# Peptides against a protein of PDB entry 5KEZ: the designs that were tried, part 133

Target 1, 320 residues: chain A of PDB entry 5KEZ
Amino acid sequence: NVAIYNPFRPWWERYQPVSYKLCTRSGNEDEFRNMVTRCNNVGVRIYVDAVINHMCGNAVSAGTSSTCGSYFNPGSRDFPAVPYSGWDFNDGKCKTGSGDIENYNDATQVRDCRLTGLLDLALEKDYVRSKIAEYMNHLIDIGVAGFRLDASKHMWPGDIKAILDKLHNLNSNWFPAGSKPFIYQEVIDLGGEPIKSSDYFGNGRVTEFKYGAKLGTVIRKWNGEKMSYLKNWGEGWGFVPSDRALVFVDNHDNQRGHGAGGASILTFWDARLYKMAVGFMLAHPYGFTRVMSSYRWPRQFQNGNDVNDWVGPPNNNGVI

## One batch from the design tools (peptide; made by RFdiffusion4, then SolubleMPNN)

Design b2_p18_7_s2 (from b2_p18_7, 13 letters changed)
Fold by OpenDDE base, seed 5:
Structure b2_p18_7_s2 (fold): chain B 320 residues (1-320), chain A 18 residues (1-18)
Amino acid sequence: as target 1 above (320 residues)
Amino acid sequence: SKEEMDAARKAFAEHLAK
């Protein structure tokens, strides 16, 4: 991915890929392979956060300022380490003036235009699908158990399916022959927008962001909400079917107060209430549960916003 | 630039807050 120095190595630089090389601040491919092997050998499975909707931001300077030193040129859409070229992006498909998503009530913009400047891959192209599949298959062959698909809301479900259909079975060294990768898709659907979580049920599970938002409200006793109202927790609260839901109290985004739940989201900053929420989540049968493991950072609120929400994990002068 | 990145992240955060 790109190396961002202003701000200094933010967490979100990881979500701006310039190649599919397993070469980042987390380590190199050999180290990753070693970790996956060690984890699998003790029954711990690895699921990769796969960023396949886009490459890096269009405003990033061309050059070799990346975690593996690969050259890239956002201006010309040149990513030779893949390789991608200008033919592999949705620049011509997006019809907004800026090239960015301007209206989230327009599903075509949401999927065909750039997410906050991130160069949008033409996932309708078999070439692009194949390059992504090759990346994911390499990970599968290493021994990962599945994937979180980042920014799934911004990809057409059919394109995702086309990629998934190219995937290998899981590595038989650790998984039963014929096992399929576990897929969960990040889709923010709190209502009010045309893209729905149900659009993606055919590809795998989806994130249920209403879960953390509503649970936070109840635990905080906001708006007269009571714990007794949780008797029909799950589908009864308008959530997606349990077998399609991946549930969580917080994630890295809404932990920073950005949203997908807003101020109701409980985090480790609210230790007591957070423990209550996590305990409830783990005890309740609804959905597939995900528990957050995070870190503290020096929060500084200005006008209700944390100006340090970019701060990444603990590091030594950029080295994790 | 920092300004562009900040603007992008802010926009994304605002969307997430919806």
Scores: peptide ipSAE 0.012, ipTM 0.371, DockQ to the pose 0.522
Fold by OpenDDE base, seed 3:
Structure b2_p18_7_s2 (fold): chain B 320 residues (1-320), chain A 18 residues (1-18)
Amino acid sequence: as target 1 above (320 residues)
Amino acid sequence: SKEEMDAARKAFAEHLAK
């Protein structure tokens, strides 16, 4: 991915890929293989956060400022380490003046235009699908158990399916023969927009962002909510079917006041309430649960916003 | 609220653009 130095190596640089090489701030491919093997050997499975909707931001300077040293040129859509070129992006398909998503009530814009400047891959192209599948299959062959598909809302479900149909079975060294990768898709559906979580049920589980938002409200006793109202928690609260839901109290985005959920989201900053929420989530049968492991950073609020929300995990000069 | 959630989404997008 792009190496960002202003601010200094933020967490979100990971979501601006310039190649599918497995050398990042966390380590190189050999170290990754070693970790996956060690984890699998003790029954801990690895799921990769796969960024396949886009490459890096269109305004990032060209050069070799990346975690693997690969050259890239966002301006010309040149990513030779893949390789991608201008033919592999949706620049010509997006009809907005800016090239970015301007109206989230337009499903076509949401999927065909750039997410805040991030170069949008033409996932309708078999070439692009194949390059992504190659990346994911490499990970599968290493021994990962599945994937979080980042920014799934911004991809056509059919394109996702086409990629998934190219995937190998899981590595038989650790998984039963014929096992398929576990897929959960990040889709922010809080209602009121044309793109629905149900559009993605056919590909795997989806993130249920209503879960953390509503649970936070209840635990905080906001809006007159009571714990007793959780008696029909899950589908009874309008959430997606349990067998399609991946649930969580917070994630890296809404932990920082971003994404979905607003101020209701509980985090480790509110330790007592957070433990209550996580405990409830783990005890309740609804959905597939995900627990957040995060870190403390020096928050600095200005005009209600944390100006240090970019801060990544503890690191040594950018190396995690 | 919806407005708060939209604001949060916008903030996230702005950070990604950096």
Scores: peptide ipSAE 0.013, ipTM 0.403, DockQ to the pose 0.141
Fold by OpenDDE base, seed 1:
Structure b2_p18_7_s2 (fold): chain B 320 residues (1-320), chain A 18 residues (1-18)
Amino acid sequence: as target 1 above (320 residues)
Amino acid sequence: SKEEMDAARKAFAEHLAK
């Protein structure tokens, strides 16, 4: 991915790819293979956060300032390490003045325009689908069990399906022959927008962001909410079907006050309430559960916002 | 219900085995 130095190596630089090389601040490919093998050998499966909607920001300077040293040029849409060119992006499809998503009530903008400046891949093209599938298949062959598809609401469900149809069976060294990768899709659907979680049910599970948001209000006892109201927690609260839901109390985005949930989201910063929420989630029979493992950073609030919400995970490799 | 949770887990296992 691109190396961002202002602020200094933020967490979100990982979501700005310039290649599909397994060479980042998290480690190199050999180290990744080692981890996957060790985990699989003790029954721990690996699911990769796959960033396939976009490449890096359109305003990032061209050069070799990336975690694996690959050259890239956002201005000309050149990503030779893939390779991608100007033909592989949705620049011509997006009709907004800025080239970015301007109206989330326009599904076409949401899917064909840039998410906050991130160069939007033309996933309708078989070439692009194949390059992404090659990346994912490489991971499958290493031994991963599945994927979180980042920014899924910004991709057409049919394009996702086309990519998934190109995927290999899981590695038979650890999985039964013919096993398929586990897929869950990040779709932020709190209602009020045209793109719905149900649009993606055919591809796999979907993140249920209403879960953490609503649970937070209940645990915090906001608006007169009571624990007894959780009797019909799940579909009874208007959430997606249990067999389509991936649920969580917080994620890396809303842990920082971004995305769905706002101030209602419980995090490790509110340890007691957070443990209650996580405990409830693990005990209650709804959805596929995910527990967050994060890190502390030096929070500094200015005008109600943490100006240090960019701080990335601890890293001491000093090279990449 | 617990039954529903077990069903979901089973469905996940079946998905991996497809």
Scores: peptide ipSAE 0.000, ipTM 0.307, DockQ to the pose 0.017; fails the geometry check
Fold by OpenDDE base, seed 4:
Structure b2_p18_7_s2 (fold): chain B 320 residues (1-320), chain A 18 residues (1-18)
Amino acid sequence: as target 1 above (320 residues)
Amino acid sequence: SKEEMDAARKAFAEHLAK
């Protein structure tokens, strides 16, 4: 991915890929392979946060400032380490003046235009699908168990399906023969927008963002909400079917933003309430649970915004 | 860019606040 130095190696640089090389501030491919092997050997499975919707931001300077030194040129859509070129992006498909998503009520824009400047891959192209599949298959062959598909809301479900159809079975050294990768898709559906979580059910599980939001409200006793209202927690609260839901109290995104991370979202900053929420989540059978492991950072609020929300995990001069 | 990512996060936060 792009190496960002201002601010110094923020967490979000990880979400600006320039290649599919397993070479980042977390380590090289050999180290990753070693980790996966060691984890699998003790029954710990690895799920990769796969950034496949886009490459890096269009405004990033061309060069070799990347975690593996790969050259890239956002301006010309040149990512030779893949390789991608101008043919592999939705520049011509996006009809907005800016090239970015301007209206989230337009599903076509949401999927065909750039997410805040991030170069949007043309996932309709078999070539692009294949390159992504190759990346994911390499990970599968290494021994990962599945994937979080980043920014799935911004990809057409059919394109995702096409990629998934190209995926290998899981590595039989650790998984039963014929096992398929576990897929969960990040889709932010809190209502009010045309893209629905249900659009993605065919590809795997989806993130249920209503879960953390509503649970936070209840735990905080906001809006007259009571714990007793959780009697029908799950589908009864309008959440997606349990077998399609990946649930969580917070994630890295909603842990940041206005206030304590965005309205009702509970985070480790509110330790007691957070533990209550996480405990409830783990105790309740609804959905596939994900527990957040975060970190403290020196928050600095200016005009209600944390200017240090970019701070990544504890590191040694950028090395995690 | 940082600004773009900040904007995205802000938008996300606003979305959650709805």
Scores: peptide ipSAE 0.012, ipTM 0.388, DockQ to the pose 0.469; fails the geometry check

Design b2_p18_7_s3 (from b2_p18_7, 14 letters changed)
Fold by OpenDDE base, seed 3:
Structure b2_p18_7_s3 (fold): chain B 320 residues (1-320), chain A 18 residues (1-18)
Amino acid sequence: as target 1 above (320 residues)
Amino acid sequence: SKEDMLAARKKLQEHLAK
């Protein structure tokens, strides 16, 4: 991915890929293989956060400022380490003046236009699908158990399916023969937009962002909410079917006040309430649960926003 | 930037929550 130095190596640089090389601030491919093997050998499975909707931002300077030193040129859509070129992006398909998503009530814009400048891959193309599948299959062959598909809301479900149909079975050294990768898709659906979580049920589980948002209001006792109202927690609260839901109290985005949930989201900053929420989540049968492990950073609020929400985990000069 | 994207998401979700 792009190595960003202003601010200094933020956590979110990881979501601006320039190649599919397993060479990042977390380590190289050999180290990754070693970790996956060691984890699998003790029954801990690895799920990869796969960024496949886009490459890096269109305004990033061309060069070799990347975690693996690969050259890239956002201006010309040149990513030779893949390789991608201008033919592999949706620039011509997006009809907005800016080239970015301007109206989230327009499903076509949400899928075909750039997410805040991030170069949008043409996932309708078999070439693009194949390059992504090759990346994911390499990970599967290493021994990962599945994937979080980042920014799934911004990809057509059919394109996702086409990629998933190219995937190998899981590595038989650790998984039963014929096992399929576990897929969960990041889709923010709080209602009010044309894109629905149900659009993605056919590909795997989806993130249920209503879960953390609503649980936060209940635990915080906001708006007269009571714990007794959780009697029909799950589908009774309008959430997606349990067998399609991946649930969580917070994630890296809304932990920082961004994304779905707003101020209702409980985090480790509110330790007592957070433990209550996580405990409830783990005890309740609804959905597939995900627990967040994070870190403290020097929060500095200005005009209601944490100006240090970019801060990544403890690191050595940007290397984790 | 990714940070700007997250900020945009925040604004959108806050609007939908009202």
Scores: peptide ipSAE 0.027, ipTM 0.671, DockQ to the pose 0.383
Fold by OpenDDE base, seed 4:
Structure b2_p18_7_s3 (fold): chain B 320 residues (1-320), chain A 18 residues (1-18)
Amino acid sequence: as target 1 above (320 residues)
Amino acid sequence: SKEDMLAARKKLQEHLAK
């Protein structure tokens, strides 16, 4: 991914890929292999946050400022380490004036235009699908158990399916023969927009962002909500079917208070309430649970916004 | 939408990274 130095190595640089090389601030491929092996050997499975919707931002300077030193040129859509070129992006497909998503009520824009300037891959192309599949298959062959598909809302479900159909079975050294990778898709569906979580049920589980948002409201006792109202928690609250849901109290985005769920989201900053929420989540049978492991950072609020919301996990001069 | 706000923030971050 791109190496960002201003601010200094923010967490979100990881979501701006320039190659599919397993070479980042967390380590190289050999180290990753070693980690996966060690984890698998003790029954801990690895699920990769796969960024396959896009490459880096269109405004990033061309060069070799990347975690593995790979050259890239966003301006010309040149990512030779893949390789991708101008043919592999949705520049011509997106019809907005800016090239970015301008209206989230337009599903076509949401999927064909750039997410906040991130160069949008043409996932309709078999070439692109294959390059992504190769990346994911490499990870599968290493021994990962599955994937979080980042920004799934911004990909056509059929394109995702086409990629998934190219995936290998899991590594038989650790998984039963014929095992399929566990797939969960990040789809922000709080209602009010045309893209629905149900559009993605065919590909795997989806993130249920209503879960954390509503649970936070209840535990905070906002709007007259009571814990007793959780009696029909799950589908009874309008959430996706349990077998399609990946549930969580918070994630890295909404920990910062301005993402999906807003201020209702409980985080470790409110330790007691957060523990209540996480405890409830783990005790309740609804959905596949994900527990957040985060970190404290020096929050600095200016005009209601944390100017340090970019701060990544504890690191040694950028190395995690 | 909340997502729009998040997107706007991320866009701002991209600008700051220049």
Scores: peptide ipSAE 0.026, ipTM 0.671, DockQ to the pose 0.077
Fold by OpenDDE base, seed 5:
Structure b2_p18_7_s3 (fold): chain B 320 residues (1-320), chain A 18 residues (1-18)
Amino acid sequence: as target 1 above (320 residues)
Amino acid sequence: SKEDMLAARKKLQEHLAK
C-alpha cells in the first residue's frame, strides 16, 4: 500500500493498495505464511481484510512511496506490480463531474464512482476479476480460512460473485476437502439508501451495523429504551437473518465515530458499558460474533471530532 | 483519503438518521 506521511503513517494507509504483494508494515510474505501456519496448527483461523474495490487515492503522487517499494502512478492509473492500467478502472463509467461518489442515493454512483478519490476498479472486467482472484487464491493456498471484503457496498454483488466463483477450495492441509472460504462483506445499511444488505446475501454474510448502534442506545438507556426490549433481539429488531449476520459492538471505523453508528457505539473508552454489550453479544445466539481488539490513542477532540482519529497501532517511528 | 471518506460516511449516516 501507499506510505502516507501526513499524517504520519495513519491506520488507513493500509486501505490504499498499489499491489497485491504480501508486503506491508505487518511483515513480508514469508512472515505471513509462517503466522498462518502456526495459527492453523492450533485451530486459529485467519480471515483477511481484502481491499478489492479500489486502489489508492487519485491524488497520491506517483513514485515508489509504498510499503513494498512498488512503483505506481495514480494519475495514469498505472499499477505495474499487478499490473493494472487505465483500462482497468471505472473512470469512463462514472458520470459525476468529480469522478467521486456524490449521491449515495444513486446506487450506480456508489458502485461505479470513486469512494472519496480512491481509484475504482472495473470489476466487470474478467481481467480485473482474475487478478483479484489470483491474489485471494494465493492467500487461500497459504492457508487462510476466508475474507472480509472491504467496501462491498461499493461493488456490484454480481461482480463479487464472479470473483468468488474463481476461488479455490481451502487448503486441505488444514481444512476438509472441498471447503469453501468464509466470506463476510462490509455493507453499511442503516436504512435510507437504495443499496441493501440483502443484495449481498448470495455471496456470504454481511456486517449488521444496526446491531452495535441499537445495542448502544439500549445499554446507554437513551430514549427510554430498556433491556427488556431485547426480548426479540435480532430479526425482531429488523436486523438481517441470523445466518447472514456478522455482528459486533464496535469496529475500527465507528470506534472513531466514523461510518455508521454515531455516538451510540460503545467502545473500550466506556469500559463498563462496553463489557456489558460484549457480554450480551456473546451470550445471545443471534449472528456470527466478532470481538474487537484495539489500542488506546491520544484522543483530542475539537468541535466534537477527534483530530487524532488517524492514529494507527502502536509503533516505533512508523515501525510496527 | 480514507479519513475523508469515513468522515463523509459519518455525515451522511447522521443525516439519514434524522
Scores: peptide ipSAE 0.026, ipTM 0.674, DockQ to the pose 0.376
Fold by OpenDDE base, seed 1:
Structure b2_p18_7_s3 (fold): chain B 320 residues (1-320), chain A 18 residues (1-18)
Amino acid sequence: as target 1 above (320 residues)
Amino acid sequence: SKEDMLAARKKLQEHLAK
């Protein structure tokens, strides 16, 4: 991914890829492979947060300022480490003046335009699909068990399906023959927009952002909400079917006040309430549960916003 | 930046939640 130095190596630089090389501040490919092997050997499975909707921001300077030193040129859409060129992006499909998503009530913009400057890949192209599949298959062959598909809301479900159809079975060294990767898709659907979580049910599970948002309000006792109201928690609250839901109290985005959920989201900063929420989630049968493991950072609120919400995880590997 | 993107998404979701 791009190496961003202002602010200094933020967490979100990881979501601005310039190649599919496994070479980031989290480690190199050998270290990753080693981890996957060790985890699999003790029954711990690994799923990868796969950024396949886009490459880095269009405003990033061209050069080799990337975690693995790969050259890239956002201005010309040149990512030779893949390789991608101008033919592999949706610049010509997006009809907005800026090239960015301007109206989230327009599904075509949401899927064909840039997510705040992030160069949007033309996932309708078989070439692009194949390059992504190659990346994911490499991970599968290493021994990962599945994927979180980042920014799935911004991809056409059919394009995702086409990529998934190219994926290998899981590594038979650790998984039964014929096993398929576990797929869950990040789709933010709190209502009010044309893109729905149900659009993606055919590809795998979907993140249910209503879960953390609503649970937060209940645990916080906002608006007179009571724990007893959780009697019909799940589908009874208007959530997606349990067998399609991946549920969580918080994620890395809304933990920082970003994205779906707003101020209702409970985090480790509110330890007591957070423990209650996580405990409830793990005890309740609805959905497939995901537990967050995060870190402290020096929060500094200015005008209601944490100006240090960019701070990435601790890193002392001395490499990049 | 992605941070800016997420901030924008936050604002949108807050508006829709009203």
Scores: peptide ipSAE 0.029, ipTM 0.680, DockQ to the pose 0.312

